# Peptides against a protein of PDB entry 9GMZ, part 317

Target 1, 343 residues: chain A of PDB entry 9GMZ
Amino acid sequence: TGFPLELLTRPATERLAYFENYTVAHPRLKEVYEILMRTIAEPAGASFIFVYGASGVGKTTLRLRVEQKLTELALPKLESDRARVPVVGIEAIAPESRYFNWKEYYTRALITLEEPLIDHKFDYGVRGISRDNFGKINVESKVVAPALRRALENALIHRHPDVFFVDEAQHFGKVASGYKLQDQLDCLKSLANMTGILHCLLGTYELLTFRNLSGQLSRRSVDIHFRRYCADSPEDVQAFKSVLLTFQQHLPLAETPNLVDHWEYFYERTLGCIGTLKDWLKRVLSDALDREATTITLKDLQKRALSVAQCQKMFKEIQEGERQLSETEADVQNLRSALGLGA

## One batch from the design tools (peptide; made by RFdiffusion4, then SolubleMPNN)

Design b2_p30_1_s2 (from b2_p30_1, 15 letters changed)
Fold by OpenDDE base, seed 5:
Structure b2_p30_1_s2 (fold): chain B 343 residues (1-343), chain A 30 residues (1-30)
Amino acid sequence: as target 1 above (343 residues)
Amino acid sequence: MPLEPLPSFLADDKSVDFLSATEEWEKLKA
């Protein structure tokens, strides 16, 4: 089934919002979703989950769908435990300075934990944390990072989320020295250990550097690789074409565009990353709606495509990440072979 | 195999539409 035909009579904003909210259940997203949901349900003593993959593979979409599902699953329990928050999700901000802003991180986490929907006001025991008339947390500038950390620890213990998500978590790695990166990871590890809350870090292949730097985190972490679709795999090409077919049916336009016939061009400019594809189509749809166009043309696609230079840069970053993983897999196979375990 | 459309993520997971879950949550609070 395509988009609701009634959307053709709706404002451009509503038509765009439909497509923005539409998520294709593509094979890699389903696979990673199932692994992530299972790992959250049964962490088996893990304190961290690392979800890594190419920029634009769909990690944020994955997070949002897991957050939604965890919220839905918690609803029956939230009736009896109104203090509980089922899930917390934040994005790590790229530091403007050579230092990660922990004060900002803790503040954003606290704000996210105190969703207006929480009837039970928690006292953080920290002066300078207040609520506005809408129940939103306000943190005074005088509140220092150690106090905010204690407030967050107390809030996480009290609210007891099933998982704490940090999207764009590679930004923790953008620290001026390797020692400072270890300190950042030790801070996160300490937070997870003190609260008993499972942390899920979503990010690019730069997260592999975090995994490798903390031999103690690696022993208490689960790794989930969110792979792109590869053009050298017939199955992946078929899945990618199926995504294009699905998107063309869910673009709220009077005439269904033929995206599938252009699959190679879509692949060239997305590298098999469905998030990049969706964002591209969203931009093109917005332009089409602004012009009251009946369909999308190849020329419309070309206007909003990533440049070849952007794709080449992204591809180098992907190749480096995939190489590092392949080397790790080879090391595991070599270790298994050396142990007399079959391949 | 013929190329087939993929389901929506919400339709496959039987997950209540976020809007519906939010509306149910608002109804439970009312």
Scores: peptide ipSAE 0.214, ipTM 0.592, DockQ to the pose 0.237
Fold by OpenDDE base, seed 2:
Structure b2_p30_1_s2 (fold): chain B 343 residues (1-343), chain A 30 residues (1-30)
Amino acid sequence: as target 1 above (343 residues)
Amino acid sequence: MPLEPLPSFLADDKSVDFLSATEEWEKLKA
């Protein structure tokens, strides 16, 4: 089934919003979603989940769908426990300096935990943290990072989310010194241990560098690789074409564009990343709606495509990440062989 | 196999639309 045909009579804003909100249940997203949901439900003593994959693979979409599902599953309990928050999600900020801004991290986490509709005013026990008349948290400039950490620990314990999401978590790794990176991991580990809250770090393959530096996290972490679709796999090509077929049916245009016939060009400019594909199609749809166009042409696609230079850069970053994972898989195979476990 | 469209992520889950879950969540908080 395609888009609702009544959208063709609706404003461009509603037509665009429909496509923005539309999510294809593509195989890799479904797989990672199921693994992530299962791991959140049954962490088996894990304190961390690492979700890594290419930029634009769909990690933010995954997070949002998990946040939605956890919220839905919690609704019946939230009627009885109005203090509980089912899930917390923040985005890690790229450091402006050689140091990660923990004060900003804790402040953002506290703000996210203070949804304005939570009637139960939690006292953070920290002077200089106040709420406005709308329940929004205000953190005075004088409040130091250790006080904000304690406030966050108390808030996480009180709200007891099923998971704490940190999107763009590779930004923890962008600190100039390996020692400081380990200290950051130890800080996150301490926060997870003190609160008993499962942390899920989502990021690019740069997150692997962060993950590999902490041998101690290996025993208390679950790794989830959100793979792109690979053109050398017939199954992956078929899945990618199925995504294109689905999107072409859900573009609210008078004439269904033939995206599938251009699958190689879509693959060339997305590297098999469905988030990149969706964002490209959103831009092209917006342009088409602005022109009151009946369909999307190859020329319209070309105008909004990533440049070859951008794709080459992204592909190098992907290849380096996939190489690091392949080395790890080879190490596992070597370990199995050395243990007398069949390959 | 013939190329088939994929389901919507929301269609397979009898889960309340995000908007309706957020609206229900907002209504439960009200």
Scores: peptide ipSAE 0.232, ipTM 0.621, DockQ to the pose 0.229
Fold by OpenDDE base, seed 4:
Structure b2_p30_1_s2 (fold): chain B 343 residues (1-343), chain A 30 residues (1-30)
Amino acid sequence: as target 1 above (343 residues)
Amino acid sequence: MPLEPLPSFLADDKSVDFLSATEEWEKLKA
């Protein structure tokens, strides 16, 4: 089953929006989604979930789909519990400065946590946090980070989300000279412990540095590796081709492009990352729609591809992350062997 | 195995965000 054929008569904006909103249930996404959903439902005393993987693997898509599902599941209960927010999701911003801006983080978290339609207006107990006439939170510049933290702690306790998502969480690792990465981790740990809210950090393999810094966090964390598809695995190649086949059927064009025949080129320029693939196809689709083209060609693909230099950089970052994980897996096996446990 | 298309992740592409869900819920109460 492909895209709805009626889209061919719709504006380019609707056709593009269809593809943008379309999500392929590819094996790795489904796997990590199921693990994440189970872990959120039954955290078993975990305070953190770490979801790590290559840039463009689809972590943001995973987050958004989990947020959507948690919201859907909470709807019947929200009728009786108007104070509850089922899920909170923010993206950590790359600091313009050499240090992570906690004030901005807390402000964004508060803004995201407070939906305008929540009847039960929460008093943050902090001067300079207000709501506009539309119920949107405004935080005055005079409000300091410790006050915003307390406001967020209180809001999280009151709203009691099932999970607090932080996307691009590797940005917590950006500390100024003289600051310790451990202090950032201790801050997050304290927030999770004080609120009792499960935190899910999604990010690149740089999150492994956070995981390794605190042996106490590792004991209270669940790790989810969102793997890319690997060309050395026949099963992964088959899955990647299946994703291409699916996308070609869901591009709202008059003539179905043959993406599958170009799978090696797609793999070369995405490194097996489906998010990177989708973003590439979205750009190409946009160009095709702007030209009122009936299909997309290899030349259209080449025009919007990542450069070889970009791919080489991304691949080095992936290889380093995969290496670190492989070493950790070997250490676990060695420990199990030393304990007289089977591998 | 034959190359087969994968299913959509969500059957209904309705972005159920919390805001939209609460707006629908408020409309149902009015």
Scores: peptide ipSAE 0.259, ipTM 0.631, DockQ to the pose 0.214; fails the geometry check
Fold by OpenDDE base, seed 1:
Structure b2_p30_1_s2 (fold): chain B 343 residues (1-343), chain A 30 residues (1-30)
Amino acid sequence: as target 1 above (343 residues)
Amino acid sequence: MPLEPLPSFLADDKSVDFLSATEEWEKLKA
């Protein structure tokens, strides 16, 4: 089954939007989705979930699909509890300064929790938090971070989300060295403990450095590794080719492009990351639609490909992350051996 | 094995399209 053929008579904007909204249920996405949904439903005393993997592997797509599913599953309960929000998702911003801006984090979280459409307006008890005529939260510059934290704690307790998502969570670690990074972890841990809300941090392999700083956090965390497809695995190569076959059938063009025959070139320029692949195809589709082209050629692909230098940089970052995980597995085995637990 | 297309993530879930769930959520909030 391909795209609806009626799209060929539709404006370029509708054709592009179709492909943008289309998500392939590829094996790694399905696996991580099932693990994440199960962990959210039954956290077993965990306060944190860490989802880590390569840039462009599809973590944002995973988050959006989980947010959708949690919203859908909550709809029957929301009829009885209109104060409830099923899920909250924010993106962590890389701070411009050497310090993480907690005031900005709390403000963004409060704005996201207070969707203008929520009839039941919560009073935060904090002077300088107001709503505009559209119901949007405004935080005055005079409001201090401790007051915003208390407002967020109260809002999370009142709204009772099943999970609080933080995307690009590696940005917590980029700015702080040593003690300051521990303080950031302690702040997040305290927020999760005070509210009873499960936190899910999604990020690159740089998130592992953040995870490893707190032995106390480790005891209350679940780890989910969102792996890329590897060219040395025949099963992973077959899955990657199946993704290409699916995308070529869902590109709303008059002539179906042959993407599968170029699978090695797609692998070279995506490193097995499906998010990177989709973003590349979106750019190429946009260019093709702007030209009223009937299909996509190899030249069109080459025009929007990541450079070899970009791919080499991304690959080094992936290899370092995969190495750290492999070393951790070896450390577990060494610990077991040292404890007299057999190999 | 022959190369086969993968299902859409939305089609495996007999679930309401995100737009429909969001619209229904917006209608419940309104």
Scores: peptide ipSAE 0.233, ipTM 0.630, DockQ to the pose 0.228

Design b2_p30_1_s3 (from b2_p30_1, 15 letters changed)
Fold by OpenDDE base, seed 4:
Structure b2_p30_1_s3 (fold): chain B 343 residues (1-343), chain A 30 residues (1-30)
Amino acid sequence: as target 1 above (343 residues)
Amino acid sequence: MPLYPLPSYLSSDKSVGPLSATKRHEELLA
């Protein structure tokens, strides 16, 4: 099944929006989605879920799909419990300063927790946090980070989300020289413990460095590796080709482009990361729509491709992350073997 | 939030096999 043919008569904005909102079902996304949904449903005493993988693998897409599903599942209960928020998702911002801005983090989290549909004004017990006439939280600049933390703790307790998502969580690791990354972990751990809310941190392989620093989080965390597709795996290559086939069917163009014949070029410039692929195709689609083109050509693709230098940099970062995971898996195997537990 | 179209594969057909993570989630929430 391809895109709705009616889109061909629609404005370029609607055609682009269709593709932006379209999510290809692919094996790795499905696998990670199922594991994540299961873990959220049955955390088994876990306080944290770590979802790590390459930049552009599709972590944000995963988050958004899980958020949507959790919201849908909660709808029947939200009719009776209007105070509940089923899920909270924020993106951690890269600090402009050398310091992670906890004030901004707490503010963003609070703003996200206040859905307009929640008629019950929760008093956060903090002066300078108010709800405007439109139901949006306003946080005055005078409110300090410890007060915002307490407000967030109270809000999370009151709203009882099934999970608190933090996307781009590797940004917690960007601490200035002199602050311990451990302090950031302890803050997050404290928030999870005080609220009883499961936290899911999504990030790049830089999140592994963050994860490894907390021996205490290791006992209360579930790790989910969102793998890219690897060219050395025939199954992964086939899955990647299948994704290309699906995308070509869902590009709202008059003539279906042949993406599959260029699979090696797509792989070279995406490193098997489907998010990177989607973003690339989105840019190319936008250009095609602006020109009122009937299809996408290889030249159009080349114009919007990541440079070889960018791909080489990204690939080195991926290889380092995959290496670290392989070492950890080997260490676990060695430990099991040493304990007389079969591998 | 705009209802992003769920990919068809995430539409867990309610019908089949071991309690889908979805059904367990619904039960834990019930």
Scores: peptide ipSAE 0.007, ipTM 0.328, DockQ to the pose 0.055; fails the geometry check
Fold by OpenDDE base, seed 3:
Structure b2_p30_1_s3 (fold): chain B 343 residues (1-343), chain A 30 residues (1-30)
Amino acid sequence: as target 1 above (343 residues)
Amino acid sequence: MPLYPLPSYLSSDKSVGPLSATKRHEELLA
């Protein structure tokens, strides 16, 4: 079943919004979703989950689907516990300076956690944190990072989310010398331990550098690798073609474009990353709708494709991340062999 | 009773279409 045919009579904005909101349930997304949901339900003493993979693999889509599901599952409990927030998700910002801005991080986390419409307003015990007349959190400029941390700890304990998501978490690693990076990791670990709230860090393969620096986080962390589709795997190629077919059927155009026959070109310009593919198709769909076009052509695709130079850069970053993971897996096997546990 | 606007995280308008993932995966494995 494709898109609702009624969309063809609807405004371009509604047709675009349909495609933007449409998610393909592809095998890798389903696998990672199931692992992540299970790990959140039964963390087994873990304080952290690391979800890493290529830029544009679909980590934000994964997060949003998990947030939705956790919210749905929490609805019956929210009737009795009106103070609860089922899930909290923030995006880590790349700092403008060589130092991570903890004050900004804590402020953003508090603002996200303390929804204006939530019943039962909480006293943070910190002067300079208030709610406006609309229930929005206001943090005065005079409030220092240690006070904001305490407010966040209290808010997390009071709201008790099932998980705290941090998207683009590789930005924690970009700023610090190795020593300062360890201190940042210890700070996050302390926050998770003090609140009892499971933290899920989603990021690129740069997140591996962050993970590897903290031998103490590794003991209380679960790793989830969100892999791209690889052209050297027949199963992955078939899955990628199936995603193209699904998108082809859900583009709200009068004539169904043939995306599947161009699968190699789509693979070349997305590197097997479904998020990159979706974003490309959104741009092309927007252009087609603006022209009142009946379909999408190869020329329309080429106009909005990533350049070869961009793809080559992204591919080098992916290969380095995949190499680091392969070496880590080999190190585990070598350790098992050295311990006499067999391969 | 006036339906107070639900918190934004409870607002159903994020109609992310049902992951009817189960049926199509059976059709692709068939």
Scores: peptide ipSAE 0.006, ipTM 0.425, DockQ to the pose 0.063; fails the geometry check
Fold by OpenDDE base, seed 1:
Structure b2_p30_1_s3 (fold): chain B 343 residues (1-343), chain A 30 residues (1-30)
Amino acid sequence: as target 1 above (343 residues)
Amino acid sequence: MPLYPLPSYLSSDKSVGPLSATKRHEELLA
C-alpha cells in the first residue's frame, strides 16, 4: 500500500512533511540496526562502537531509529527511575580552526543530555552553568572546557544512558594530523572510562583513522561497516530497485511516477546511497508541489540531480574508504597466516 | 505528563515510520 490518499487534498507542506518523515527499512539498514542494537545491549567490555560508511548511506537515519527504539524499551524503567536518560545523541561540528572546539562539544552534549522537562534536576557543581525560566541549560562564556567536562562527566554518571551517540564523528579527525588526533582520542577514551558510558561514533570512512592510531581502542571497540548497495551484486541491485519502488509508492502525487524504470540513472547519481536518494527525491517533490504538478518527470529529476563531477568526487572518496577496509582485512589474514593460524 | 518530551521523530505516525517500512520491505522481498 502507498501513501494515504487523503494527502492529495492536504497542503503542500503536509504532503512534503509526510515524505520527509517516511523511512524505508532497506536490507542494509535493517542488518546494521540489528548489529548495533545487539552490541549496545551486550557491549562485552567495549567502550566504543564505530559505525562507518559512505556519506549519504543513511547513518543519521540509523542513529535516530536506534534512539527511538532504546527510548521505547526504557519507558517502563523510566517510570521508576526518573533521573535516567536512555540515550543521548549529538552531531559533531566541523572545527572552524585547526583545533577541535571541546568547549562547544561539551556544551552541546550537556544541553542534549539535560532536556528542559526532566523532573530531577542535577547540580553540576560548576559555577556559570544554569537553567533559564524554560528549563534550558545556559553556559556562561567564562566557563572553561575543563569545567564543562566535569559537568558532563557528572551528568553522564547521574543520567546513565545506555549509549552516547556522536554523529559526523569524522570531524574529530579533521584536526591537524598526528599528535593532535591522538590527543582527541585520548580525551574521548578518558571520558568513556570516567563515566562508564558506551560511546557510539558514526561517521564517514575518515573515522578509520581513529582505528589505526590506537591499539588500545581496537581492544575496546566494536566496528560496524554500513555498506552502500553495489551495482556488481545482483542482490544489491534488486534491493536498490525495491527501495525505488517503495519511494515511488510513497510520493504523495496524483500520478505515481515510474522511478524503477530509471534505476540506473538513480544509481549513477546516488552511488547506491539511500540517504542521498531520499534527499534527491525530497528536493524534486518540493519542486513538484510548488508547481502543483500531478507527477515527477525525468526533467524534474535532472534539475535536482548531483552533477557528474560531484558524483565522481564522492565515488573516489568511497573507493578509497572501501580499499582501506579491504587492505586491513587482507593484512589481518596475512598476520594470521604468518602466526600459523589457518586462513 | 510524559517525563521526557518525546523526540519529534517519535511523534510521527507509526504508519509512516521505520516499523511500517520494515513490514513493507519484508512483503516486497517475499
Scores: peptide ipSAE 0.013, ipTM 0.386, DockQ to the pose 0.069; fails the geometry check
Fold by OpenDDE base, seed 5:
Structure b2_p30_1_s3 (fold): chain B 343 residues (1-343), chain A 30 residues (1-30)
Amino acid sequence: as target 1 above (343 residues)
Amino acid sequence: MPLYPLPSYLSSDKSVGPLSATKRHEELLA
């Protein structure tokens, strides 16, 4: 089973869009998806879910698939409860300053939560928040962050999503002082507590630093590690090769490229991160389509590969994150041994 | 008609796009 052959006669934009929208199911994505869906369904008093993993492991893909599934599952209930939004997802922005822009965060959250086609338009009681002629939320520049927060709290209560997703959540951690980072966590915790809405923060291993700063948050959080594939595991190598095989079948090109034979090169330049792999292949596909090429070559791959220096930097960040997690696992084992529960 | 606009990225066309990808993902999850 490959791409629809009719795509070969379609514009390059449609062919590229097909591949961009295509998701390969792979064991790690499946595992994390199942854990995340279960945790959202049964949070067991948790207010936060932390999903952490390497940059380019596929966290955004995971989020989007969960958002879609939660929306689909909610559709029958939404017929009776037209005020409800099943899920809301935003991406946290890297602050231009050393300070996280809460005003921008709340504005984006409100805009995302308040889709134009929601029949039940709420007045949030905040002067300077309006809807345009298309029903899109407009926030006047004069509206201050505390007012936007109140509007968001009210919106979240009224819309009652099953989960609030924040992608790239490591950007909350880019605050110059640990104290300010704690304040950010306390703000998020307060928002979750005031609304009763489960928050899921997705991010890099930098999110671990954020998680570890709040001993109170740790008691009300679920951690999900989205692991990369490791070359020292035969099973992981086989899974990675299977992903390559699937991608080669879903590249809308006249001649199917042999990606699997180059699996080591793909692994070297992706570090076992499937999102990095997909983004690489997307760039290569775009170049191939622009040239009206029938296939992609190793030369085409090399042209769009991450540099060795980029991979080395990314690998150091991964190793540090994996080390921190392994230490935590060892601490658990040591605690179990000390308690007489066995290793 | 879905009462809520599926996010614009959710094409109503189940044959091509995010819904098709999701269905395939679900089939692999099953």
Scores: peptide ipSAE 0.000, ipTM 0.357, DockQ to the pose 0.060

